Peptides against a protein of PDB entry 5EFW. Designs and how they scored, part 123

Target 1, 141 residues: chain A of PDB entry 5EFW
Amino acid sequence: TTLERIEKNFVITDPRLPDNPIIFASDSFLQLTEYSREEILGRNARFLQGPETDRATVRKIRDAIDNQTEVTVQLINYTKSGKKFWNLFHLQPMRDQKGDVQYFIGVQLDGTEHVRDAAEREGVMLIKKTAENIDEAAKEL

## One batch from the design tools (peptide; made by RFdiffusion4, then SolubleMPNN)

Design b1_p27_7_s1 (from b1_p27_7, 14 letters changed)
Fold by OpenDDE base, seed 2:
Structure b1_p27_7_s1 (fold): chain B 141 residues (1-141), chain A 27 residues (1-27)
Amino acid sequence: as target 1 above (141 residues)
Amino acid sequence: MEEVREKAEEINERFLKSIPNPEVVPA
């Protein structure tokens, strides 16, 4: 199925820094996007957007960041070479012991198609679980 | 931008060392 072809990756961003830059990217993310770690650290993840990226969906992501909430969306992203892929994307805040947002965790499942119904629900479950795992791991820092 | 990048890199290094799987986190 389409879901079976989806791979996962993740980034961590720091909303306390100007323009909420990426502060961590998984190796899988680098492989997917075709960027080096040097090229993306310190940058806002918007470099993945392109002509066919839905601006309304991007606004949902921005709103979630501004409101310090989680969001799950699907959007077109682009690799460094310009290859399009569908990104089932989940973003959630990472909070400190005081409950203040320190980071955002972004988890992506990349696929060739927009996923719906059971496939979407399964993907969402996966990326949310992944985000929780990252959150737990990051709290050990 | 450079200062932001440097700060991000410092934090990134901590994550790279502390996160069990720097490639992906299993579900």
Scores: peptide ipSAE 0.041, ipTM 0.608, DockQ to the pose 0.293
Fold by OpenDDE base, seed 1:
Structure b1_p27_7_s1 (fold): chain B 141 residues (1-141), chain A 27 residues (1-27)
Amino acid sequence: as target 1 above (141 residues)
Amino acid sequence: MEEVREKAEEINERFLKSIPNPEVVPA
């Protein structure tokens, strides 16, 4: 199987392309969001946002991309059919051999409610570990 | 958008060809 078959919700984006589009999406991500791969590739991930998505949280994500740093947040996202879910989201840059940012890795942990305390810490640990695994696999390229 | 999509698809294809199987990814 390929990286697409990893049973985790994640995308890879390319900040060197216009509007930092998604260039890779896992099968789990597609199942979660109810989009096809063809509907996702080449688009900015903002299509997951909706009326109840906190704009300040979105700005934190944008700032992290602009500053080429990692960020972990929780925000409301929407499926294609309009269903809301809480997204515990981790974003981190993937750098090349020279240390330049090549891609961003975005990992999503979905839930029906906002998580706090131990549950949040556990989720953050999981999505960060997932991002590191993806980074290691991709750097072998 | 179409040009961006094409580039994304190209990169995705190259990426998939070069990435090891998920079984090789450390847990």
Scores: peptide ipSAE 0.231, ipTM 0.695, DockQ to the pose 0.264
Fold by OpenDDE base, seed 3:
Structure b1_p27_7_s1 (fold): chain B 141 residues (1-141), chain A 27 residues (1-27)
Amino acid sequence: as target 1 above (141 residues)
Amino acid sequence: MEEVREKAEEINERFLKSIPNPEVVPA
């Protein structure tokens, strides 16, 4: 198996490049969003946003990137064909041995509706654990 | 540990091949 075949929705972005572009996307992410890998690599992930995406939530994501912190939010995203989905999204920095930010890890859990209570807590734990697994693998580089 | 190492190697190879180039990336 290859890393891109891991059955989780995730991307890795590079904040050291202009506009923090996606440099890696899992097969599951491509299937969810209906884009090809060629269409996504090198682009900022904001192409998933649309008319009903909450701007205040987007600002929370931007602030986390600027401040080099993690964030977990739910927001409406759009597939290539224009279908809406609720994205339970977790983002965290990937740091080197010196503590400097090298990349960001973004993990997505999709759904037809905004999740609450126990379902939300379960989803948050899942996407955070996924992000940690990716981070630990990257530390071996 | 072996599994983690293997995943790290794959990440590294993927990064090396997939570093964006603004001149060739679709607009």
Scores: peptide ipSAE 0.145, ipTM 0.616, DockQ to the pose 0.046
Fold by OpenDDE base, seed 4:
Structure b1_p27_7_s1 (fold): chain B 141 residues (1-141), chain A 27 residues (1-27)
Amino acid sequence: as target 1 above (141 residues)
Amino acid sequence: MEEVREKAEEINERFLKSIPNPEVVPA
């Protein structure tokens, strides 16, 4: 059978709710992070962070949320079992027709290594395109 | 937290039903 799930790692969060919780997670995201949907819905995505997650990078994400802007960073994240992975992460606001932020779209590209140069550019292009596709799809909600 | 989770579940359900999926994986 065919699963009607977008085959990309992404979440949608709601900054209008306390602590900007995850309100949607793709199947791929769940597989990547080893969490069930029930475990993460309603929670802030910070549970992916751990000891080696760069705090300055986290602050960049926080600032982007506060300023309602997009951001693209790479940071160490952790699966439920404690496995580390490099997360090429793109976040952008999803706005309504009036321009007000409704949600944030977070797209994750996982890897075993920090990516640079052409690989990074390609990854950024991919995750941004993914975010755009999600944004367009979600507008029909 | 529980209230937030319930709201998230509700929204999640709406998204699952409403978001078109151009990239589908087989089961």
Scores: peptide ipSAE 0.238, ipTM 0.701, DockQ to the pose 0.233

Design b1_p27_7_s2 (from b1_p27_7, 14 letters changed)
Fold by OpenDDE base, seed 4:
Structure b1_p27_7_s2 (fold): chain B 141 residues (1-141), chain A 27 residues (1-27)
Amino acid sequence: as target 1 above (141 residues)
Amino acid sequence: MEEVRKKAEEINERFLKSIPNPEVVPK
């Protein structure tokens, strides 16, 4: 089912709350990042960034949020223990029936390497499809 | 920050009921 396919790495954030905090995180995301749900709920997702995270890429994410648009990027993220991983990251707004942004959906595809070409295309398709599944599921609320 | 966390947790609880989570959804 659509719901079953949502077993991926993702978070939902609320831009209507201070600093656009995470309001939901999938179990897979918690396992990937090595954080507990309690540790991250209510926090901005920037805790995943570290020394080798490209600041220009981070700015692209910020701009997408500010402009209420979707974006797909790859960036270095860090687990709680400090392990680096390449995050193929897709962000898109979740809009209500009036068209106003309620939340953002962030989907993460982790890897040990920066992906290119066919692998990147496949990953992008996957995370975008996942985001759509989450969007559909969330609208059932 | 605490108020934000509480609000997030409340919303999270609602989402957990509707969005699959591997530890919550039986396999």
Scores: peptide ipSAE 0.205, ipTM 0.675, DockQ to the pose 0.244
Fold by OpenDDE base, seed 3:
Structure b1_p27_7_s2 (fold): chain B 141 residues (1-141), chain A 27 residues (1-27)
Amino acid sequence: as target 1 above (141 residues)
Amino acid sequence: MEEVRKKAEEINERFLKSIPNPEVVPK
């Protein structure tokens, strides 16, 4: 679909379904993570975590989902082949016309290193803007 | 939203055939 072809790394999850599974993934996300769409749809995104993924950071994401708020963090993720990458990750709820949360949008900015200072600030602005664009695009479908 | 909804419905049908995991942990 048009949404899938957006050249940004992102997924949409459904917290109203068991275990908040991925229900939508961009082509870029599949390329980044080395998974096929069939392999990830219906799965919780935790398969990207591994030995060096910081548990405290993961808890921050979980808390945001539980509280239906947005969060921006940086954590280590793993591709299907086991390659590590730093994921500057932004998550925010997608709300319906009533204001109720229907989905979550997750945007990933990958890198070989943990970004800091100005680079981090720029990355955060980028992924937040991307999330807003996805939110608007998805609501028009 | 329609396309997303359809995908959600497909996933929902698959989950009806399996035991759901109550633990929600994102990537």
Scores: peptide ipSAE 0.169, ipTM 0.605, DockQ to the pose 0.073
Fold by OpenDDE base, seed 1:
Structure b1_p27_7_s2 (fold): chain B 141 residues (1-141), chain A 27 residues (1-27)
Amino acid sequence: as target 1 above (141 residues)
Amino acid sequence: MEEVRKKAEEINERFLKSIPNPEVVPK
């Protein structure tokens, strides 16, 4: 199935720094996007966007960051070489003891196709679970 | 931008020690 071909990866961003840059990227993310860690650390993740990326979907992500809420969307992203892929993307804030947002967790589920219906629901559950696991692990720092 | 990059790299090193890579789904 389409879901069976999907690989998980994630990043962490810091909204307290200018332009909410990536401060952590998993090895899988680097492999997917064809970038080195040095190329992406300190940058906003918008470099993954391209001609066919839906701007309205991007705005939903921006709104979630501004409102410090979570969001789940699917959008076209591009690798360094310009290869398109569908990104089932989940973003959620990571909060400190006081409840203040310190970071954002971004989890990507990549595929060659836009997923729908049961496959989408399954993917969403997976990336949300992954985000929670990352949140728990990061709090140990 | 360079200062942001430097700070990100420092924080990244901390996370690399504490947060594992996500599981890979077999293709």
Scores: peptide ipSAE 0.056, ipTM 0.608, DockQ to the pose 0.211
Fold by OpenDDE base, seed 2:
Structure b1_p27_7_s2 (fold): chain B 141 residues (1-141), chain A 27 residues (1-27)
Amino acid sequence: as target 1 above (141 residues)
Amino acid sequence: MEEVRKKAEEINERFLKSIPNPEVVPK
């Protein structure tokens, strides 16, 4: 079902608005990050970053947004209470029928460690598939 | 900033109506 496919950690952002704010956040995302929906909507997702977040990785995300491309990275993020977690993060643009970017889909897979090899590949496949499911569902709006 | 938030909320509401998502009670 749609619920089964969408019950993941994800956000949708609007790059056409100033600072590419979050316009939708899944309940799982809220639980993961310990924020309320009210605290999240309208904000750029950079509030998840902290002292140990690799700036080079963040730049990769920014570059992907600027170039309107997809990217998959792992980075340290922080919950509202300050708890660190490794975020296997996939970002991809949602395009309209003309090919213009309307939104970005961000999918997060959380973990206590940086994943490598088979575990990473499996995680990447999962979050990419999730992003495609979200794209399909969201385009019907 | 406030206008951006309001716009985001409006769009979010549409998403919530179309995409099933188990509601979480705000903390």
Scores: peptide ipSAE 0.039, ipTM 0.582, DockQ to the pose 0.215; fails the geometry check

Design b1_p27_7_s3 (from b1_p27_7, 14 letters changed)
Fold by OpenDDE base, seed 2:
Structure b1_p27_7_s3 (fold): chain B 141 residues (1-141), chain A 27 residues (1-27)
Amino acid sequence: as target 1 above (141 residues)
Amino acid sequence: MEKVREKALELNERFLKSIPNPEVVPE
C-alpha cells in the first residue's frame, strides 16, 4: 500500500477513540522503538516516554492534540529495551472534507543528539514534508 | 481497552490495504 511503502518513522492515531490510540504504525517505527505491532496498536504513544523526557515538552504535545493543531518538538524517548534517543517529532491533524479532525499523523526523526540551527530546520522540513505525504496517501484510503 | 485494541486492529488493516506501514507518534 502507499502508506506502507513510506520508509519513515510515523504513526497514525485516532483521537475519537479513548486516549487517542495508535491505529497504524510504520515498519520503520516498529524497528526504531523495538515494539511489535501487536504491542502498540490500541495504545497511546506515551509508552515511549521515560525518566529524562521533558514534561513541559509533553504538555506541548498534549495541548496540540486538545487544540487540534500541529506541533513540532524534540524530546527524549525510549525503546522497549530502554535505549534513549532524541526524537524530533512532528504532529498534525488529518482532517476530512468538512474540516473535522479524524486522525493525527505523528512523524519521528531519531537521533543520538539534540539538534539545533540548520540541522534542526532541515529535520523539521523533512518531517513536515513526510507528514504531508502521509496525509495525502491516507486520504485516498 | 480490549475493544479499543480490536478497533485499532481493524483500522490498521484498513490502512494496510492501501498504505505502507507508518511509525508511532510519541506523546
Scores: peptide ipSAE 0.339, ipTM 0.742, DockQ to the pose 0.312; fails the geometry check
Fold by OpenDDE base, seed 5:
Formats: sequence, structure tokens, C-alpha cells
Structure b1_p27_7_s3 (fold): chain B 141 residues (1-141), chain A 27 residues (1-27)
Amino acid sequence: as target 1 above (141 residues)
Amino acid sequence: MEKVREKALELNERFLKSIPNPEVVPE
């Protein structure tokens, strides 16, 4: 579908289901991570983590979910084949009309290196704006 | 876990059918 073919890496998760599983993934995300949609739907996104993934950064993500807040971090992730990549990751809650959290939006910007300074700021701006666009589009869920 | 997967698939389909394509931010 057009939605699946958006050339941005993102997932939507459902914190109301056990272990906050992925309920949607863009085609770009699947291509990046080398997983099929069938392999990841219903699973927690932690399968992207590996030996060199910083545990403190992962805890920041977990805390944001638990506190129903947004977070932006950079962390090492792994593809299905075991390839490492730097993930500039933004997570934010999607709220209903009452203000209750229904879903989380996760947006990923991949790279071969940890980005700093202007490059980081630009990347953060991009992934945050992408998340907002997804949120706006998903108001009808 | 299978029940969760089934629910996820259901939600995925609902999302595809009901949610408009979001705007893509230029890189």
C-alpha cells in the first residue's frame, strides 16, 4: 500500500498488548532490518538489539514507554544477518482524543556512524517531523 | 504469543485500511 511504501523507517507499537509489540512496520524498515513483516508483527522491537547495544540507552527507551513520554537516542542495532548500524531513534506516544496513549511511533534514521553536532540536529529534526506526520495521519485509529 | 500476533495482524490491517498516507519529510 501507499502507507507501507513510505520511504521512511518507522514502526507502530501497541503498549496495550503484552510486551508492547509491533503492529505496523514500513517497507523501508523491513528492508533496513532484513526482516519480513510476518517475522516482526506481534513482537517487541528488542530483537534489533545485540552485544554492543548500550544497555543504559535501552533503559531510556523503556523508561519513556513506561512514563508515556517521547525520547530521542542513538544506539547500535543489528540486522537479521547480524550487521551493525547506528540508529538515530525517536519514540513518541500516539494519544487519542481523550489524551490516553493508544500506540507508540518509532522512527529510525540509520547510519554507519554515530552522528554529532549539525548532522545530529538535522537527523533529529527529520525523524521528529516524520513522527508528527505519522501521528497526524493516524488520528483515526 | 500467537494470540498477540493475531491481534497485531488485525491492527496492521486496520491501520492500512483506515489511516491515510502521512506526509514524507524531505531529507
Scores: peptide ipSAE 0.377, ipTM 0.759, DockQ to the pose 0.245
Fold by OpenDDE base, seed 3:
Structure b1_p27_7_s3 (fold): chain B 141 residues (1-141), chain A 27 residues (1-27)
Amino acid sequence: as target 1 above (141 residues)
Amino acid sequence: MEKVREKALELNERFLKSIPNPEVVPE
């Protein structure tokens, strides 16, 4: 489908459902993580975490969800086969016309290393812009 | 959590009709 074919790694989650499950994943995300859509829909995205995932960073994500705010972090994630990758991750709420949170948009930029300085700033701008594009597209549904 | 999965599938179908493909990070 059109949304699935956006050449960006992203998911949409529903915080109003138990454990904030993934309700949509892009094809790119599935390719990156090596999961099928059937394997991940209805699950919390924490399955991407593993031994080297920084727990303090995970807490920042959880806090953002609880507080209904956006957050941008870098963390180690794992594919289905156990391959590690650095995930420059941006999360933001998708709000309805009343301003109430309906969903969360999660955008991932993968890499082999932790990015810093100009590279990080550029990546952050990219994933934030992507999230905004998704937000706008979703509002038209 | 079958009910949640069913709801997720339903919502997925709705979004498949509207949203482009983004990237995900595990929480």
Scores: peptide ipSAE 0.413, ipTM 0.755, DockQ to the pose 0.301; fails the geometry check
Fold by OpenDDE base, seed 4:
Structure b1_p27_7_s3 (fold): chain B 141 residues (1-141), chain A 27 residues (1-27)
Amino acid sequence: as target 1 above (141 residues)
Amino acid sequence: MEKVREKALELNERFLKSIPNPEVVPE
């Protein structure tokens, strides 16, 4: 069901607000990252980054936001307790009927290892599909 | 910063009403 599809790790951010803060976070995301909703809402998602997070990959994300495009990357993120995980991350803009970007949808697939080949392809398909489901659900606003 | 957070919370509530997420508890 649609409900089952959105029971994934995801956030919605608002680039129209200062510093593109998180305005929505799924329960799964909160569980993954070990943060409360109150700790996350209103903040830029960069708090997930840490020492081993590839800065070049982060720049790709930033560029995608600035250019209002989608991007799919893998990067190391950190939980509140400092646990590292590989984040297969997909970001895409949510556009209004005029085509203007209103929000960004960020979907996270976590893992203990960097995924490649078939596993990566499957993961990418999953997170992209999830993003589309979220987009469709959000259009009801 | 607080102003941004407040706006985020408002938007969050709006999304909670529109996006099915039965596991989410209101703040």
Scores: peptide ipSAE 0.244, ipTM 0.681, DockQ to the pose 0.247

Design b1_p27_7_s4 (from b1_p27_7, 15 letters changed)
Fold by OpenDDE base, seed 1:
Structure b1_p27_7_s4 (fold): chain B 141 residues (1-141), chain A 27 residues (1-27)
Amino acid sequence: as target 1 above (141 residues)
Amino acid sequence: MEEVRKKAEELYERFLKSIPDPNVVPA
């Protein structure tokens, strides 16, 4: 579909289902993580975490979900084959017309290094803009 | 977990059908 072909790494999750599973993933996300769509639909995105993933950063993500707020962090993730990458990650709620949270949008910007300073600011602007575009595109849900 | 997966797949299909073609796709 059109959303699947957006050349950005993103997922949509459903916090109304047990363990907030992924219900949508872009083609780019699958390519980055080396998983098939069938392997990840219905799963919590925690399968991307590994030994060097900072647990405190993960807790920030969990807190944002629990509080139904947005968050932007940078953390180590792992592909299916075990390859590490730095994930500049932005998460924000998708709300319905009444303001109730329906879904979460997760956008990932991958890199081989931890991004800092101006480069980080640029990346953050990009992933936030991407999230807003996805939110607008999915407004009919 | 299987029930969650099945539900997610169903939602995914509905999601794909309900989303109009976005005109905000990054060029």
Scores: peptide ipSAE 0.072, ipTM 0.606, DockQ to the pose 0.263; fails the geometry check
Fold by OpenDDE base, seed 3:
Formats: sequence, structure tokens, C-alpha cells
Structure b1_p27_7_s4 (fold): chain B 141 residues (1-141), chain A 27 residues (1-27)
Amino acid sequence: as target 1 above (141 residues)
Amino acid sequence: MEEVRKKAEELYERFLKSIPDPNVVPA
């Protein structure tokens, strides 16, 4: 089922480093974006943005990072070769035992179109569940 | 659910090994 699936496209970023760089990228993320791990580690994920990426949506992401909150949005992203895709994106902080933000978990669900209504709700549930699973796994280790 | 948890743990373990030096940005 959708809720039993883990979305394999995800990254971990470190907001305590300059410009909140990617410190981990899943294999699926690399396949989706057509980048090698070496090309993206240490970089801010904004390299996925391009001409048709909505700047207001990007600002929502930036605000969430600055405020240390979660956010879920859909935005146009681009692969290394320049191929556009719709990214149903969820970002949430990973906190330590004291409650302080250590990292951010970013989960991407790609598609050919902007999803609406039930499809969007299902996608949101999926990527949020994935993020929570990653977070919970971290707490158990 | 158990399988999902195991997969997440595996991915997190890989993450831990990929954490860069906090004083150096891999840029």
C-alpha cells in the first residue's frame, strides 16, 4: 500500500553548516536528478531549481528552514540534463534529544504533472510518512 | 511497517557514514 511504501528519494541537509548543504543523498535521488553523489554532496539543493520554478514556493521552503519548521510544497525541478519534473516535496527538521534541530529531512515525490485533490493528499501522506520513518529510525540508533 | 523501518534504518546508517566533517563543507 501507499502508506507501507517508503519513498526512496530523499536527502539529509545540515543547517548548521554554511548554506544548509546536502550531507546525504539516497541512490534513488541521484537517479532521479541525474547527478552523482560527488556532484551534490556539500551543495545546497537549490541546484534543482530553474526558470519555471515558482519563487514564492521556494520562499516557503526557505522560511521553513529559517523557522525550523516543516513544509510541504509542489514545485518544478530540473534534472542535470535539464528535464523538468514536478516535485511534491516535504521538508522537516530532525531534532536531537534536547529538541534542537540537527538536520533536515527532504523527501521528493516526482511526477509529470502538478497533482491535485486525492492524488495530492495521498502523495503528501506518503512523503510525510517516509520522513517520519527516517526520523524514527534515527532515534532508535 | 517493519520492513519500512528496516529500510529506513539501513538508509540512516548509510547517512551516518556520509556525514562530513562539521568544520569542513564538502562543497
Scores: peptide ipSAE 0.055, ipTM 0.611, DockQ to the pose 0.062
Fold by OpenDDE base, seed 2:
Structure b1_p27_7_s4 (fold): chain B 141 residues (1-141), chain A 27 residues (1-27)
Amino acid sequence: as target 1 above (141 residues)
Amino acid sequence: MEEVRKKAEELYERFLKSIPDPNVVPA
């Protein structure tokens, strides 16, 4: 579909289902992570974590979900084959007209290194803008 | 887990059907 083919790495999750599973994944995300859509739908995205993934950063993500807030972090993630990559990750809730959280939008910007300063700011702006675009496109979900 | 997967698939299908026209969808 059009949304699936957006040249951005993103997923949509449903926190109202057990363990906040992925309910949508872009083609780019599948290509990045080396998983099939069948392998990831219905699963929590924690399968991307591995030995060098910072647990404190993961806790920040969990806190954001629990508090229904947005968060932007960088963390080590792993592909299915075990390849490490730095994930500049942005998560934000998708709310209904009443303001209740229905879904979460997760956007990933992959890289070979941890980024700071201008590069990080640019990446953050990009993934946040992407998340807003997805939110707008998915309002009828 | 299987039930969760099925529910996710159902939601996914609903989502796909709700995707607006490619000319309107922001990238």
Scores: peptide ipSAE 0.138, ipTM 0.622, DockQ to the pose 0.256; fails the geometry check
Fold by OpenDDE base, seed 5:
Structure b1_p27_7_s4 (fold): chain B 141 residues (1-141), chain A 27 residues (1-27)
Amino acid sequence: as target 1 above (141 residues)
Amino acid sequence: MEEVRKKAEELYERFLKSIPDPNVVPA
């Protein structure tokens, strides 16, 4: 579908299911991470973490989910083959008409290095805007 | 986990059918 073919790395998760599993992944995300859709649907996204992933940053993500807030961080992630990449990651809740959280949107911008300053600001702007577009499209879920 | 996967797949299909395609943000 057009949604799957959007050239942005993103997933949607369902916090109402055990362990907040992925329920959607874009084709770009699958290509980046080297996983098939069948391999990741129903799983928590922590499979992207590895030895050099900063645990404090992971805790920030977990806290955002628990508190139903958004967060933007950079962290080391790993592909299926074990390749490391820097993930500029944005997470935000998707709420229904009543304001209750139904899903989370996760958007990833990959790179070979940790980005700073203007490059970071530009990346953050991009992934946040992407998340908002997804949220707008999914209002009728 | 298998039951969760099946539920996720169901939601995935519902998602694809139920929502409009999001707009692409230029790089």
Scores: peptide ipSAE 0.204, ipTM 0.684, DockQ to the pose 0.237; fails the geometry check

Design b1_p27_8_s1 (from b1_p27_8, 9 letters changed)
Fold by OpenDDE base, seed 5:
Structure b1_p27_8_s1 (fold): chain B 141 residues (1-141), chain A 27 residues (1-27)
Amino acid sequence: as target 1 above (141 residues)
Amino acid sequence: MEELKKLIEEVREKVEKEKGPAKPVPK
């Protein structure tokens, strides 16, 4: 099974390229966001943000990328048609054998609602586990 | 996996052509 067929919402970005663009997107991610693969590849994921996206949360994501660390947040995103959804989002660096960052993995929870308490904890565990699985599967890239 | 690698490389080439070359990620 190819990486894009993994039944989870995720993207892989390349921080070595200008503006850290998406270089890979799962089928599920395309379905969630209502974009085609051609519309997404090569673009920074900020196109998912909109008027009600919390700027402080976006800054946390930016800081994590700049510092090459992982982060987990919830933020409002928008589909191509303009539909709002809550995105429980986990981002982590993918490192090579030397420990150097080569990609970032971004995982989005399947649900579109803001989650709290136990549901949030479970969602966080799930997307983190998913990110680890993707990291393992993508080692051959 | 080879097909995937090819796809990613095509994206990289497109981005580099349109937006500029890749650069090392700071450590």
Scores: peptide ipSAE 0.501, ipTM 0.886, DockQ to the pose 0.844
Fold by OpenDDE base, seed 2:
Structure b1_p27_8_s1 (fold): chain B 141 residues (1-141), chain A 27 residues (1-27)
Amino acid sequence: as target 1 above (141 residues)
Amino acid sequence: MEELKKLIEEVREKVEKEKGPAKPVPK
């Protein structure tokens, strides 16, 4: 499976570049966020945050990046038009054969509502599985 | 994948040009 064939909401970021910018975004992600590829490539994904985005949750994401670990959270994000949506978000590092982090994979659950309980657990399993698929596909990069 | 790799490289080049060079990821 190639990255472009994965029909899920996801981005790949490059922590070696200034401010860990998005270097790849899936078509679904673009549709979800209402941005063009040109508008978001090369930018940090924080542009999705807004007034009601929980800063503590954002800090969890930042900590995961800094510590090169995975994290799964739900947070309010905003589309280009300003529409709020709940983002069940999973982030994990993509490592090379030496174990060094090359990229981060960010996966967003399909849907815009906050999920709880069984639905949340199911969503988490799905986005984690998706992240693994992306990791495998991205080995060709 | 070749086109994708090309696109990613273009993004990297753009970012490096605009914001500075890539650096090693801290271990």
Scores: peptide ipSAE 0.520, ipTM 0.890, DockQ to the pose 0.804
Fold by OpenDDE base, seed 1:
Structure b1_p27_8_s1 (fold): chain B 141 residues (1-141), chain A 27 residues (1-27)
Amino acid sequence: as target 1 above (141 residues)
Amino acid sequence: MEELKKLIEEVREKVEKEKGPAKPVPK
């Protein structure tokens, strides 16, 4: 599967660039967030945060980046028009052939509502599997 | 994938030009 053909909400970021900006965003991600590709590329994904976004959850994401580890969280995000939505979000590093971190993969659940219990577990499995597919598809990068 | 690589490279060049050079990821 090619990266362009993955019909899921995801971004790829480059931690070697200043502020770990988004270097790729899927069409679905753009539709979810109501931003254009030009508005997204080159920016840190924090623009999705707003007043009701839990800062402790944001810190977990930051810690995962700093420690080069994966993390799965659920947090309030905002679309360009200001609409709130729950984002079940999975982040993991993508490593090169030598094992060094090359990119980060961020996957967002397709739904915009808060998920709990079994639905959350199912969502987590889905976005983690999606991240693995993206990792494989991005090997040519 | 060639077009994708080109797009990513363009983003990298823009970011480096506007915000500074790339650096190695801490190990």
Scores: peptide ipSAE 0.508, ipTM 0.886, DockQ to the pose 0.810
Fold by OpenDDE base, seed 3:
Structure b1_p27_8_s1 (fold): chain B 141 residues (1-141), chain A 27 residues (1-27)
Amino acid sequence: as target 1 above (141 residues)
Amino acid sequence: MEELKKLIEEVREKVEKEKGPAKPVPK
């Protein structure tokens, strides 16, 4: 589909379903994580976590979902083959016309290294802008 | 977009069948 072909790393999750599963993943996200679409859809995104993933950072993500807020963090994630990468990750709620949370949008920066200072600020601005673009494109869902 | 909606609905139906029904988002 058109949304699937957007050349950014992102997923859409459904917080009304048990365990907030991924209901949509971009082609780029699949390439980054080395999973097939069938392996991902219907699962919570926590399968990307591993031994070196900081649990405090994971809790920030969980808190944002529970509180229906946005959050931006960097955390260690793992590909299907077990390769570690630093994930600059932005999550925000997608709301309907009534203001109720419909989905969550998760965007991952293209890089695999821990970014700092100006590079981090630039990356944050980019993934936030991407999330807004996805929100607009997905309004019909 | 219509095809995408169908695909998403299929995922939702599968999850609901396997793990339980949808419910309001907690606050």
Scores: peptide ipSAE 0.517, ipTM 0.890, DockQ to the pose 0.769

